# Designs tried in a protein design run: peptides against a protein of PDB entry 7UQJ. Part 171

Target 1, 160 residues: chain A of PDB entry 7UQJ
Amino acid sequence: PELYQNFNITPPRGVLFHGPPGTGKTLMARALAASCSSDERKITFFMRKGADILSKWVGEAERQLRLLFEEAKKHQPSIIFFDEIDGLAPVRSSKQEQIHASIVSTLLALMDGMDNRGQVIVIGATNRPDAVDPALRRPGRFDREFYFPLPDVKARFKIL

## One batch from the design tools (peptide; made by RFdiffusion4, then SolubleMPNN)

Design b2_p19_1_s4 (from b2_p19_1, 9 letters changed)
Fold by OpenDDE base, seed 4:
Structure b2_p19_1_s4 (fold): chain B 160 residues (1-160), chain C 160 residues (1-160), chain D 160 residues (1-160), chain A 19 residues (1-19)
Amino acid sequence: as target 1 above (160 residues)
Amino acid sequence: as target 1 above (160 residues)
Amino acid sequence: as target 1 above (160 residues)
Amino acid sequence: TVLDEVMAELQELLEIAKS
């Protein structure tokens, strides 16, 4: 906290996992949540799919996002994992996506409103980082990005 | 069946898989369903996510749970796998979760109402066993618990 | 394309992955999408769960299926992966499933309406191929089927 | 490995969140 405050740097609040599908982004997010948990410090893991937030919560998505962030804050240290975040936060260039624009605006506000001292990490996973609203990829939001390369053919045959 | 009846012991109907996320609980439940299937005896596998039952079936979740258990009974031997069961059956301490309380009450009744001779196993997976309603963890419900430790870093690299 | 046209054979538009749960159907679909992607030819991967289409899109499921196929066509070469397709396309023998019947009818029409020259592959995954509407398993729809056997106990322990 | 990097980064983020 103090280090980032002294440099007037917004601390990283979000990590974007991007890469081809089946590269283990969801598995990694889960494994990370798990590995960062100790017996003394259990991390609470929240998982949502981006497309699920859009469709399950039509008219309530903003409220459910708020509840998710409130619950994550209540149960900190916490990881919020958004699988397929491009399904939640598509690039605003489509006029018809007022609903998406409102949800994205809410997510932006929630990420911006997170206390820098809060032990809540947000991980977004996408196969299409270019389909994610660039506003989410700014400092203080999803400002760290990790590319998950395709396992080579040999690595795939070890997973299969 | 007969052994449990003779000892007046309610047979285990549910298994709780708990452990850090990405430890393969879902994969194990699937692998178990799979391993218990032979060419002569196919096990029918039903999968639901706890959070999906809550959100997709708002106002219909109880009916859909009943239908799930009826279908599982019809297609026995069967496994019902609830991924993220803490999303379905949160601890009742939250006053606002009347919907959750009703769904959990229905799940309890369904598990209690399962014929002890039925070849239906219920597997719940959670990252937060303490977030699961203790009523589900009683004998005759999720009365067996398996901890899934984090695979070591090397084991994760084999899954990724 | 030309080979199938010359033989007056409707090219396979859909592949059904079936087998016990956790046999890696979803992972395979993703790995295939990934392996068929080159630096010169990125495949767009769309994933939906069958049960998600039913429940999230109650009253809008047909429209969302159309949008999915339109988006897949727009971003071709594409793979549409339906996980748990039996959740979308249950066997029509249940009178009460008018909603399911309408959604299945829409999916049939979308698969039939796919341009044979389109680089869109549809992969359905199910644990219960007998629970999938036989109309989906006809030539020009899900006309190729791949059985995913259980990994032997040793293979499972390598994935776990 | 990307995993080790992500793990190190997340540990750092958790430490920063502690601090």
Scores: peptide ipSAE 0.012, ipTM 0.215, DockQ to the pose 0.352; fails the geometry check
Fold by OpenDDE base, seed 2:
Formats: structure tokens, sequence, C-alpha cells
Structure b2_p19_1_s4 (fold): chain B 160 residues (1-160), chain C 160 residues (1-160), chain D 160 residues (1-160), chain A 19 residues (1-19)
């Protein structure tokens, strides 16, 4: 908040980190949490894997998301980091549409329900931004995107 | 090789990066590969997920490992990076012992078969070093271990 | 020191972490400090921004560097991390040559004045290794370099 | 190898920091 206030930046509700595996998305999220934690201002960091929420909590995923956001709000300033968010909110495919639609709808509502002054930042990491429901990538949700490239083209041409 | 020769250090065949998720293990492995690639000396980087090898290639995982090591040797100097190596060579648990034992035995043989002068380095990354078969953590295999801590707790105690 | 002694390795006086902004250089430096702190051996971590030293302490930057190195020596084993070291020791350009030359000369002398048994490591992070004075990149100074590959251009535009 | 260098250095860093 303060840094965003100082820069006249509307605090993003959500930030999408996207890029190939092992580009430091999760590392950056943790680094942000650590860097933003001063002695004066402790930031609480909540990490979840999208696939773990979907697989472990079939039928309770919505409740677990609500509890996560409530806990994050209770411990604000806080960061919620979803690793592999493409596993939590996949693009609407016909075969499992109802369950995924409920989880996505819950996540949308939770992100939309955060006040602009909320000291809760949501970071989603994905290897496949195209596999994330476009509704999550709208203004007021994951409205900021950061690509994490592969280590430089020079390295890649020598890694092939 | 040359630097190890200069320091009278036996070149490690394998390096284990361990620490919590998103501590930069994969990023470090890539950064190492990039840093090690000068204009004069191109290093080839091979990346695989342990779980992908186990899940995609049930019954061919051993062959895929052999091909990977042959390709790495052909393109030396090279780095083989196994992300989530705890997925490839889990501690021998009773329920799936035979398949895992074959994969582990193949990986052991491939690492042991590398000449000490081999220009192939193997990096394994895990969130759970305790879940990696102890046979892989022996001298001449993953005999060097690097801990990647969370940025928060231990850094904070001494970043005062 | 002890591990350097055990491996017959000359302890590096300085390590240069280079790569695009937000590549985890600062996080890695913190992770190193944390990894290296055992329960038995506590490592003191000193973090400074190069630009902050240059901007806040015009005319006292040399004294602040001396104090930093003295404090690090007093609290050894210790790590000094310079974030944005390209801001502290820019390549000698004609217009501000005298002030920068004094700061660089002081940093060189401080790094050169560390005994080979000194339990003080200096880590410099830069986005532009080409902007760091080549005198700092010589043996016995920042003689080792690590590349940290990109997070994307879009990240930079919103972190600027 | 430069990886050996970087690994040696990372090891050194980890070792210094463990020391």
Amino acid sequence: as target 1 above (160 residues)
Amino acid sequence: as target 1 above (160 residues)
Amino acid sequence: as target 1 above (160 residues)
Amino acid sequence: TVLDEVMAELQELLEIAKS
C-alpha cells in the first residue's frame, strides 16, 4: 500500500507471473514477500499450489479458497501466491465444466471482494498463461502480468 | 574440470539443490548454465522433470534416462538438470518398489559410468532431500548438496 | 573460511551477480546468507544499495564503505551485499570522474585489504555488468560472476 | 568447467556462509 501510494499506483489485486518452468516465478514471489517485510512491517506469505487445491479438496476447494482469503485478510499485509494457477482455474473445457466453474467463480468473487485499499496481494504463477481462464486476467483480478523469460536467447541457442 | 583441477577438487558428478518450493533451485541451475556459457565455451543444458519422466514413460523411463545421458555426453560440456528429482527417484517405499528400483538403478549406473573427467554435470532439485534415495546421495553421485532456504526466516535473523 | 580450508579453496573476496532486474540476485544473496548460517555458525548479512550510498552520502561514501567493511569484519563471518553495484562503481565516464574514482578506489582498497582468511564475502548485484568498473572485476575482487537470467520486460516497466 | 567454477563458487559461498 504505502509504496503504491507513494507511486500513485493503484495496488494490483492480482499479478500473474508467467513464463517457462524454472524461470524464478515462485522465487520472485517469495523475494517480494521477504523484501517487503521490514522489521516494522511484517508481510504474511500464503503459498498454495493450484493443482493441490483442486486435487486434495474436491468439493471443498471453494471453502478452502474462502478460508485462505479470510486468513490473508486477518494477517494483512499479506501475499497469496498460487503456484501453478493454471491447475486451479483451467480454461473452461467441457468435461469438468461445473466443478471448475464453481472454483473460478469463487476465486473471481474473492478477488473482486478485496477492497482497493486491501493489504492483500494475489500472485498467480503459471507456465501457460493461455491455460488460465480469461476472466481471471481482467481488470481488478490478475490485471498485471509479468513474463519470466528463459535465461537469455544466447543461453537458449546453446542449450538446444 | 579445469577449475576443479586447479583447486585439486574432484569434479562432482552430481549436485543436489534442496529447499522449499520457489527458493530458486531451477533458476540457479539455469543461471549456472548461462554463467558457465562463455562465448568461447558453450554449455548445453538439458532440463527434465522427474515426475514427467516417471509418468510419461512408464516402462521406457530407463531408456529415456540413457538417451538423455548419451545426448549430454555427445553435447559436452553439458548440464543435466532434474527438477523434482524426488519424483524420479523416491525413497524405496513398499508399494511400487520394482519400477522405482529399476529407474534408480539406471540413474545410479549412468552417474557412476561418467568418467571423472566427464564434462557432464548432473543437478537434481528437490523440495524434500529426505525423499531422495540415499544411494543417489553417495560420493560420486549427488555428493554435493546446496540448501536453498526460504528468504524470510534465516535471512531476517542476521539482516539486522 | 573453514570450508575453504577443507577444500583448499581460496575464499573469493567478491562475487558479482549479474542479470536483468528482478532475476533473483538479491534473493540469491539472501538465500546464500541463510544457507550458510548454521545453528552453530551465525553469518551476519549487510545489505546496501549502491545508488543509496552514492546519493545519500555524497562526500561521505568512502567513510560509509570503510565503516561497513569494519562492521562486517567485526561481525565475521559476514556477507556484504551491494545491490545495484553499477550505481556505486560505474565505469569511469569523463563527467564525474573524480568522485566515482575515489569511491571505486576505496572499494578496491577495502576488498584488497581483506586477508585471504577473512570471513567476509562481498556480493555485488548488477543489471549491467558492463557498467561496473573493470578494476572491480579483477582477481581478488569480484573475480567470480554469476548470471541471473531475465524476468520479462513487462515486469521492468511496472517495477520501474 | 565454468559450471564447476560456479558450483565451486556456490559451494564456497555456501561453505563460507556455513562457516
Scores: peptide ipSAE 0.000, ipTM 0.356, DockQ to the pose 0.154; fails the geometry check
Fold by OpenDDE base, seed 1:
Structure b2_p19_1_s4 (fold): chain B 160 residues (1-160), chain C 160 residues (1-160), chain D 160 residues (1-160), chain A 19 residues (1-19)
Amino acid sequence: as target 1 above (160 residues)
Amino acid sequence: as target 1 above (160 residues)
Amino acid sequence: as target 1 above (160 residues)
Amino acid sequence: TVLDEVMAELQELLEIAKS
């Protein structure tokens, strides 16, 4: 947030963290929330798992997404982190089409409805950017993508 | 792979990473994939969550497992990493028996059907090795078990 | 355990780790298990996800909780770690009330039934302490709360 | 350390995400 303000850079509405699972995407999203949070400016961090939104909220997922964005707006500056966002917005496969289509459509509308001046950052984390509906990866949505490489083996062996 | 080749050790068909969740099992499986991957020899890393195979592929889980093993064989050397494998092959409890039994049976057959010379390593990660069907823990399947201790507090406090 | 014993501090029956997800709550719970585990005194670490207890054990969740506490008592010193405990004991919302109420009631009874001298530590991890039934947050239950701030980026980068 | 590298990369990503 502050960095975007200082550089007059329009904060991306959505940031896609992609890369293999266990590359620290969730940890980074949270590190972002912590680093951007000062005593003067607490960042509220909202986290949802994509698959959990579908499974826990069958028939209410759209409403829960709306409530999440409203709550995030109310508690701005805020980060909405969607972990496993490919589970929420899988590329349209023919057999699960309608329910996924409505949820994806709702998420698209919510991201499009954010004023660029809103202090709400949406971070999607996926292990499969190609499994994320391309509509989410368009400008004004998840328009910045950060690849979380597998830490090189040397980097991973030092994490282990 | 190279370690097994250098020592003329028959690579286990399956390696069970067990230990508490967030001990780096997923990270290790990936570190192994990356360490064994050189510029000359890329290791293809396939990852599936056990619970996701059951939930996402109701009635097609067996087929998806077959396809996964076929794809892994096609892209060898490869690692198939089953995260939360206890979710895929829970110890047979009487009430969920048939669906789990068929999926477990399929996984057993796929592991048994791997040629010992196949450059496909199967890594199962579980937090509960005792919740993994004992049939998977037999020789020729997940016959090597690596305990991921909780990193000592000192190691973890450096992680924390 | 040893820290509480050395200082003659009554170990809390339950410790609530709250703070954003991936703040290392799971990692800390495990670090605690590892630190308290010496070669002479192995601590048994039991981990359950709150949501998994509800979903996997529909109609048997109470029994599974009882078995978990019995097993933890049998293998003391032990840690029972409930990850996503807000998923097990969500604040009573009107539509899922009865099943959650019985599970929460069982967990309350199990925590209340622990002798304060038992070498069983219960750690609940939540991202939303306010989504945990307040009955669990009372003295003799999860009566100690540790906020896992988003480790400052510096602290999280040391976790990674 | 890998941690330091991941941290450095994360810091870089943070800086990039802050940019």
Scores: peptide ipSAE 0.015, ipTM 0.307, DockQ to the pose 0.121; fails the geometry check

Design b2_p19_1_s4 (from b2_p19_1, 9 letters changed)
Fold by OpenDDE base, seed 3:
Structure b2_p19_1_s4 (fold): chain B 160 residues (1-160), chain C 160 residues (1-160), chain D 160 residues (1-160), chain A 19 residues (1-19)
Amino acid sequence: as target 1 above (160 residues)
Amino acid sequence: as target 1 above (160 residues)
Amino acid sequence: as target 1 above (160 residues)
Amino acid sequence: TVLDEVMAELQELLEIAKS
C-alpha cells in the first residue's frame, strides 16, 4: 500500500496474464500467491476456470461469482485467479451471449466494487486476449497485462 | 550419450511430470526444450494433449502416434511432450477402455522401440499420476518422475 | 546427499539463468522451489534483486548477504534466488566498482563457504550474462548455466 | 545430450533441494 501511495500508482485491481497455453500463467499466479504469503500474512488463493463458471454454474454463475468475491474479501489478503477467462465469452449462440453478458456484467461490478483498501488481487489468464471482453481490460479492472510468450524452441539455451 | 555410458545410467526414454494443475509442468517441458536447443543443435518440440489423442483422432490415434514418433525421430534431437497424459485413460466405458488399451499399447511399443541412440525424449505431464497406466511408468518408458507440487501456501516464500 | 556421494558429482552450489527479460527465469526459479517442496520437506525460497542489494543496503550489503545465507542455512533445504544478479555489477563509476568488488567478494566467499552437505541452492538470473563477474561463473559457484531465450516466433511448435 | 545434462542438472537441483 505505502509503495503505491508514494509512486501515485493506482494498485492494480486486476492483472491479465496472456500468452500461449503452457507458458506458465497459472504457475506464475500460484507462485505470486506463495511469494506474497508470509508466516504473519498468508494469502488465500482462489482458483476458478472461465469454462467452469459457464458450464458448472448454469443459472447460478453470477451468485457463485459474488460468493467467490465475498469469500476472497473475508479471507483477505487474497488472490482470485480466473484461469481461461476467455471461457466466459459465449460460444456462438444468442442464448450464451445473454448469459455471457450477465456474467461479465457481474464480474465488472464485482471488480469495480472492490474497495481500494481491499487486499484482493484478481488475476485473469487467457490464451486469447482478443477474446476477453474489452470492458474487463479497462482501468480499475484488468488494467495490467503480462505477456507469457512461448519459450522459443529457437531459444538458444546455450547450456555451454 | 557418453555421459550415460560412463555412469552406467540408462538414459531416461521418458519423464513423467506430475502435480496439481498450474504447477508449471508444461512450462518446464517447454523450458527444457528451449534450454537444450543451441545454435548448432536445435531441439524440435512436439506437443500433444492426451485428450486430443482420444477425441480428435478417433480411429486414427495409433497412426497419429506412430507419425508423431517418426517425425520426432526424423527431426532429432527432439522432445515429445504429452500434456494431460492421463487423458489417454478411458472415461469409464468399455468401448473407451478398448480404445485406451490400443492407444496405450501403441505408445508402449513406440517408447520401447526407441533406439538407445535416439535423441528423442518423451515427457508426459499429468495432474493424476495414479490415472497413468502403470505400464507407462516402468523402466525404459516414463522411468523418471518429477513432482510439481503446488507452491505451498505454507511455503515460506519469505520474500523479506 | 547420498546420490551425490554415489555419483561423485559435486552438487551445484549455484545455477545461472540467463536470457532476455520475460523469458521465464524468475518463473523457473519459483517453479523449481515449488517442485522441490513436498509435504514432508518444504523448501524455503529467498528472493533478492541485484539492484536492491546495491541500492537498498548501501554500506550494509555484505552484512545483508551474510544474514541471507545464514537464514537460508537455518531454513534448509532452501533456494536463494538472485534476480538481476548483473545488478551487483557497478554502473561505470569508480566508487561503485569498489562497492561491487566488496559485495561480489562477499558473495564468492559465501558460495565457497557452503558446506557440500548444505541444502542451499543459489540461483542467479540475468539478462546480461557478460555483465556477471567471471569469478561468480567458476566451478563451485554458478557452475551451471541455463539460457532462457526469447521465444522465436518461428519456433516450429508443430502442434499438429 | 544437452537435454540429458539439463535433466540431470534439474534432477540434481531437485535432489539437492530435496536433500
Scores: peptide ipSAE 0.000, ipTM 0.373, DockQ to the pose 0.254; fails the geometry check

Design b2_p19_2_s1 (from b2_p19_2, 8 letters changed)
Fold by OpenDDE base, seed 3:
Structure b2_p19_2_s1 (fold): chain B 160 residues (1-160), chain C 160 residues (1-160), chain D 160 residues (1-160), chain A 19 residues (1-19)
Amino acid sequence: as target 1 above (160 residues)
Amino acid sequence: as target 1 above (160 residues)
Amino acid sequence: as target 1 above (160 residues)
Amino acid sequence: DVEEEAAALRRAQVEALAA
């Protein structure tokens, strides 16, 4: 939380963590949540997986997203972490899935509807940033992107 | 960076990551650096190891610290990560090492000399927070401390 | 793999990483893969997501699992990491999904069919160990479980 | 060891993230 105040930058409503699988995106998101929770100010960390929202909440995914954002707002400061957000919000260019288009539209609306004063940060994690709807990657949404590269073999070896 | 603005909390000049080896302190620091770098605002991540500063820069450690902080300031927003900071800043109570006292004093002065508006965050990582000079752990320096617990002995033992 | 060989302990055919989302299960699995890879002995890391196997390989999931295990055996020493294994192998007690029962049965057979001399380790990660079929958690399968606790509130607070 | 390695890899992964 505090790192962003010093930068006088409007906190992104959304941050996209992208990079190869197991580069620590999920760990980072939790670490950020943990690192932003002081004794005085606990951050509530909400985690959802893109595929879980689609698979568990068939026909209710939009409602579950709304409830998630409401709950995050209720428990602010909050982080909503979408792991595998490419599973939730695939690129709309795949013509067939109206359901995905609705979910993406709902997520867009929820991210756009967050009051800039809201202490809710949305973190999306994906292995495939190009599989995430470009609309989600626009300003006011996941407009900050963090690449989680694979440690090169040398970096791995040095950390070992 | 932006997470902190929403929280209206003065960013610590320094954050101490402490916990057993291999708990992800270094990982977290880099992850924070990555997570704070947007396309619009790349955070420059400087990493130094406490032992490296002492071993590589015999007699120049103070100058190297100064140069590091100057470079971090020049490339702000910046994160300076000191891995194994207990190697750099041992507790002053160990009588013999005047050299360490000078380095610690320099680090103290550099952390104190950072203007509150400077977008430079210092992260220290140690396995031994009690081996870090208490002066570094005071307000305006490493005044936030993050414990990286071992996964429980059973989780560790099973991962081993 | 090499860690277990050095301990003269039969490597578990399967290790279940369980704990709340973003506790670093995926990161740990990759870390294990990297750490067990020396210059002399690179471990091949295979990663699959439970939900991806179900969603991408409709009707071919069993075959894809077989191919994965064959490929892992071919490239041994290998780690097969199933992220979100609860998505692949839900508890059989949910009556409706015969497809899941077949996939689970295939995974059971593949884990049981791994020769003890094979340098293939299977790591499953889940947020819900109780949602994983108990048959997978039996000896000779995912018979080692690693809990990835949430960083305690204090660890979280210190990372803040 | 595995935890150190896991943390090492997490460090590497985050190093790679920070790069």
Scores: peptide ipSAE 0.000, ipTM 0.192, DockQ to the pose 0.091; fails the geometry check
Fold by OpenDDE base, seed 2:
Structure b2_p19_2_s1 (fold): chain B 160 residues (1-160), chain C 160 residues (1-160), chain D 160 residues (1-160), chain A 19 residues (1-19)
Amino acid sequence: as target 1 above (160 residues)
Amino acid sequence: as target 1 above (160 residues)
Amino acid sequence: as target 1 above (160 residues)
Amino acid sequence: DVEEEAAALRRAQVEALAA
């Protein structure tokens, strides 16, 4: 929240972090959570892994997403971070259409149901933005996309 | 600490982390401190904000820097992290020359007084390396500069 | 490279990055790779995800590990980064003993076969160090453990 | 303008990555 305010940037309803593995997507999401959290205004950070929501909650993934968004709303200002979101909402491949369609539709509805006044930011991280359902990448959802280039080995060599 | 030894790179007395705000400079400094700390060999991490040293310790900033370096030497291996070091040691602009000159000279003397055998690493983080006094960026001081690119500024700008 | 020399820490053959998800383990590993790569001395960074080696290379995981270490040795100085290494070499739970045992034994042999003169650093990242086979955490393997705390929301807020 | 600051930061990053 505060980082967005400091940069005079309207907080997206959803932010997609994409780039090669280990480019710091998850780190940045947590860093954004922390930077938006003043001593007066703590931000609650919720983290889920996309593949874990599908694998651990077979048949209850929709309910778990609803509970996550309710908890985030209760503890606002908050950040929901989905690591490996391509594992949660893959592009609708013909084979797993039904289970994925319901989870994606639930996530879409939850993101659409967040009023612009909600102090809940949703961050999705992926190594493959083209593997994320385009419906999630539309305005009002993950409408801000953030490429994490490989820190050029030179650029990060300059860092360490 | 250890990665530098493997690549036969002489450890700097000081490391300058530079790059746009929220690129993870302070996070990297803490992660370096944590990464150099084994179960057998804990590293003590000292953190100061450059602007805080100037604002909180008007007239005692020099003494506070001396005490910080003494404490770091006592608790070696240690890391001293200066966040926003451009706030502590700005390029000598004509207006604030006297107070800044004494603080910069004290920091220079403290870094020069660290024996090459000292297990005290000094990390300075800045958003503007060109706003840091060039005297601090010389060999034997902050002689290693580390650019933290914005994760693709489009990416960070979109993230923020 | 230099940070490890300053702390008089013998460079591990292997480094274990552990801590809660999104604490920057993968980012740090890439940072270390980059930081050790001067304009004169480029470091080659190899990245593999633990679960991907098990899932993509069922029956060839051992061969793929050997090829990875050979390639890393050919392109030295190099870093091999295993993200989610607990997925590659879990603690020998009684249920999946055979396949895991051969992969772990291969990784052990490859790490033990690295001469102390080898400019190949192996970094493993995990959210659960206690889920990594203790044989990998012994001296001469992942003998240096690096805790990535959740930046305390305060600490990370101060970091950004 | 937030977009201009972002564009300036992007340019600075590209220049720093190219250097």
Scores: peptide ipSAE 0.000, ipTM 0.187, DockQ to the pose 0.078; fails the geometry check
Fold by OpenDDE base, seed 4:
Structure b2_p19_2_s1 (fold): chain B 160 residues (1-160), chain C 160 residues (1-160), chain D 160 residues (1-160), chain A 19 residues (1-19)
Amino acid sequence: as target 1 above (160 residues)
Amino acid sequence: as target 1 above (160 residues)
Amino acid sequence: as target 1 above (160 residues)
Amino acid sequence: DVEEEAAALRRAQVEALAA
């Protein structure tokens, strides 16, 4: 929240961290939450794993998402971090359509329902940005994307 | 690579990276793999996610593990990184006992079958070290453990 | 320790971790220290911040460096980690020449005085490898360098 | 500055590992 305010940038409702596994996406999200937290203004950091929401809350995932966003709004400034968001909102494949479609539609509605004036930032992390529903990657949702490259081979060679 | 040579320490067959999510475990494993790769001696880095091996290779996980270790041995020096290893070898819970027991037993046998002279290092990353089968945490397996704590708030203020 | 033995690499007296801030240099140093520690052979990890040695020990920095290296030798196998080593051994600028020159000369002598048979590894971390005295980056000192790249600049520019 | 922000992030991570 403060990071975006300080830059006078319209805060994205969502930021997509993408890149190969172990490129520090989750770490970056935590450290952004941290850097934005002052003694006067603690940022509430909510972390969910996409696969966990699907597996733990069969039939209640939509409700849990609503509660998560409500809690984040209540405890603003806040960051909602979805690790492995491709597990929560995969590209709509024909065979598991309704459950995933409902979760995706709920997440879309929640992202759209975030007033740009809200001090709630959503960070999604994925190893497969193309496996995330393109509807989530539109303006007003995960409209900013961060690529986390692998530590370059040259970086490795300078190490030896 | 060289850090360990200097210490004349018998290489652990396995290293367990554990700590809260987003503490850089996967990043560390990649950077270790990178650090060990020279122009003359590239380390082959194998990455697997515990849940992916279970989900993609139902009934073939044991074979895939064997192939992974054989490939790692063939391409030595090599690092095998298991991200979320608690997903591959959870503590033996009573209800999914046989498949998990077979995978765990295979991984144990593969870790035990690594000659200490082999240039193959196994790194397991988990957010839940206590959810990893204790048999994997014994000498000759994941006998070294790394704790990755969360970035403290004070640390963040010194950086801004 | 073991990672280096398996690769039959002559251990550097020093390893320079370099790359933009927040690339995990200090994290890597700690994780290397931890990975090298076994139950049978604990590695002693010494951490110093370059600026702290200069600021806390005005006129005694050379003595503190000597004591640090002596303690590391006494407690071998050991790792000495200098975070922000460019703060301790900046490129010789004309205005603070004598104090920095003495500290640099002391550190050079300490690095040179490490017998290659000693189980002491020095890791320096910097965001500015070109701000580190080139004399430290020579064979037998920080003769291995690790580049830690940023998560891609384009990703960050979309957020700013 | 993107570099400074990345610095902040990993120093925070490292200090957390230090603790």
Scores: peptide ipSAE 0.000, ipTM 0.212, DockQ to the pose 0.087; fails the geometry check

Design b2_p19_2_s1 (from b2_p19_2, 8 letters changed)
Fold by OpenDDE base, seed 5:
Structure b2_p19_2_s1 (fold): chain B 160 residues (1-160), chain C 160 residues (1-160), chain D 160 residues (1-160), chain A 19 residues (1-19)
Amino acid sequence: as target 1 above (160 residues)
Amino acid sequence: as target 1 above (160 residues)
Amino acid sequence: as target 1 above (160 residues)
Amino acid sequence: DVEEEAAALRRAQVEALAA
């Protein structure tokens, strides 16, 4: 709402940052968080890696996702940044472990429930947007995508 | 040699980029590669994730590391970037799996052998420099460290 | 106005990004531009290097600055990003060429005239905030400063 | 140079985001 009204942008429930590794996706997300933060209105920035949510919280990953979204809501305005979201939500057509399928389903439900979450933005970063479950890339979820190209040397000259 | 002579700097064998996730570690590494690249002299940029070297190459990770270093030498000047190097070389005092210990030992040996590697720079990125095996942080290995601080939240608010 | 009201922030006329090269100053500036851009409201991002304004437009730099500010106003909301602004506006106490003094004076006047410029933000980036004319760092100009700390600068020289 | 190019890369990335 307000975070997006401030930009005259329809609040994406989620934004997908994609592009080659080291193209500044995570830096941009942190940048965005810092830009939106004042002395009066600090944006709370939550960061999780997709693979860490799977590996560090085996069997509790769904609960940890729910807690993360509730904590983000409690500390709004907030950004939830999922780095390497392809590690959290790989394409369902792959022979996924049941754990991955459950986590994906939880994340989908949490994204769909965002209408009532106030000023919470979810940013997913990936090097492989096509490896992210297409269900997460649907309207109302990660429905905005931002490509982070490599510094092409030629593009560098165009940017400078 | 020449890459470093141009800067009048003692060539680090390895450089550790550390700081919170999304502070531009990988971006900086790519930017370094791009900056050192001209039309006449393209720096070859090799990127691997620490966890990927472990997980994708189970039982061959040591061989893949050796091949990576030889390929980097073959295509010099080169940058080898290990993203999440803490996943590759966790602290030896931790209950390391035998696989991790072997990979760490291989990486140590490869770093020590760099005197004959020509124009190859190794950059490791981590969010947790203290989780990296201290043996990798010794002189002649990742003996130079760079802290990537967060974009100060206070700083950004003043802009927007 | 609206860009700043949206953040409940007093609109800075100018923001100084300072810190070592490659710390994300330019990234942040562009990130701000992107974040403020929607399909409905694209922020126009103007980038100039301080040294380029001097060197490429010898004798016309003042005119080019005026045109840049008018173009930014015409295409508002806009960000004008001066990279290496210390090259544009070195400290007046230095043995400045008369050209530099004129450009600094023009930039000062353009910054002071920003109250009527609508949704135009000026971002200056420098590696040397103390090399920027203090007159530019006064209230109503680049009155907000953001430090972009490196990855340790000493270490960068050692990497390269 | 490298930092200028890291800055340029960061510029590119954000132009790509702005585009």
Scores: peptide ipSAE 0.000, ipTM 0.333, DockQ to the pose 0.071; fails the geometry check

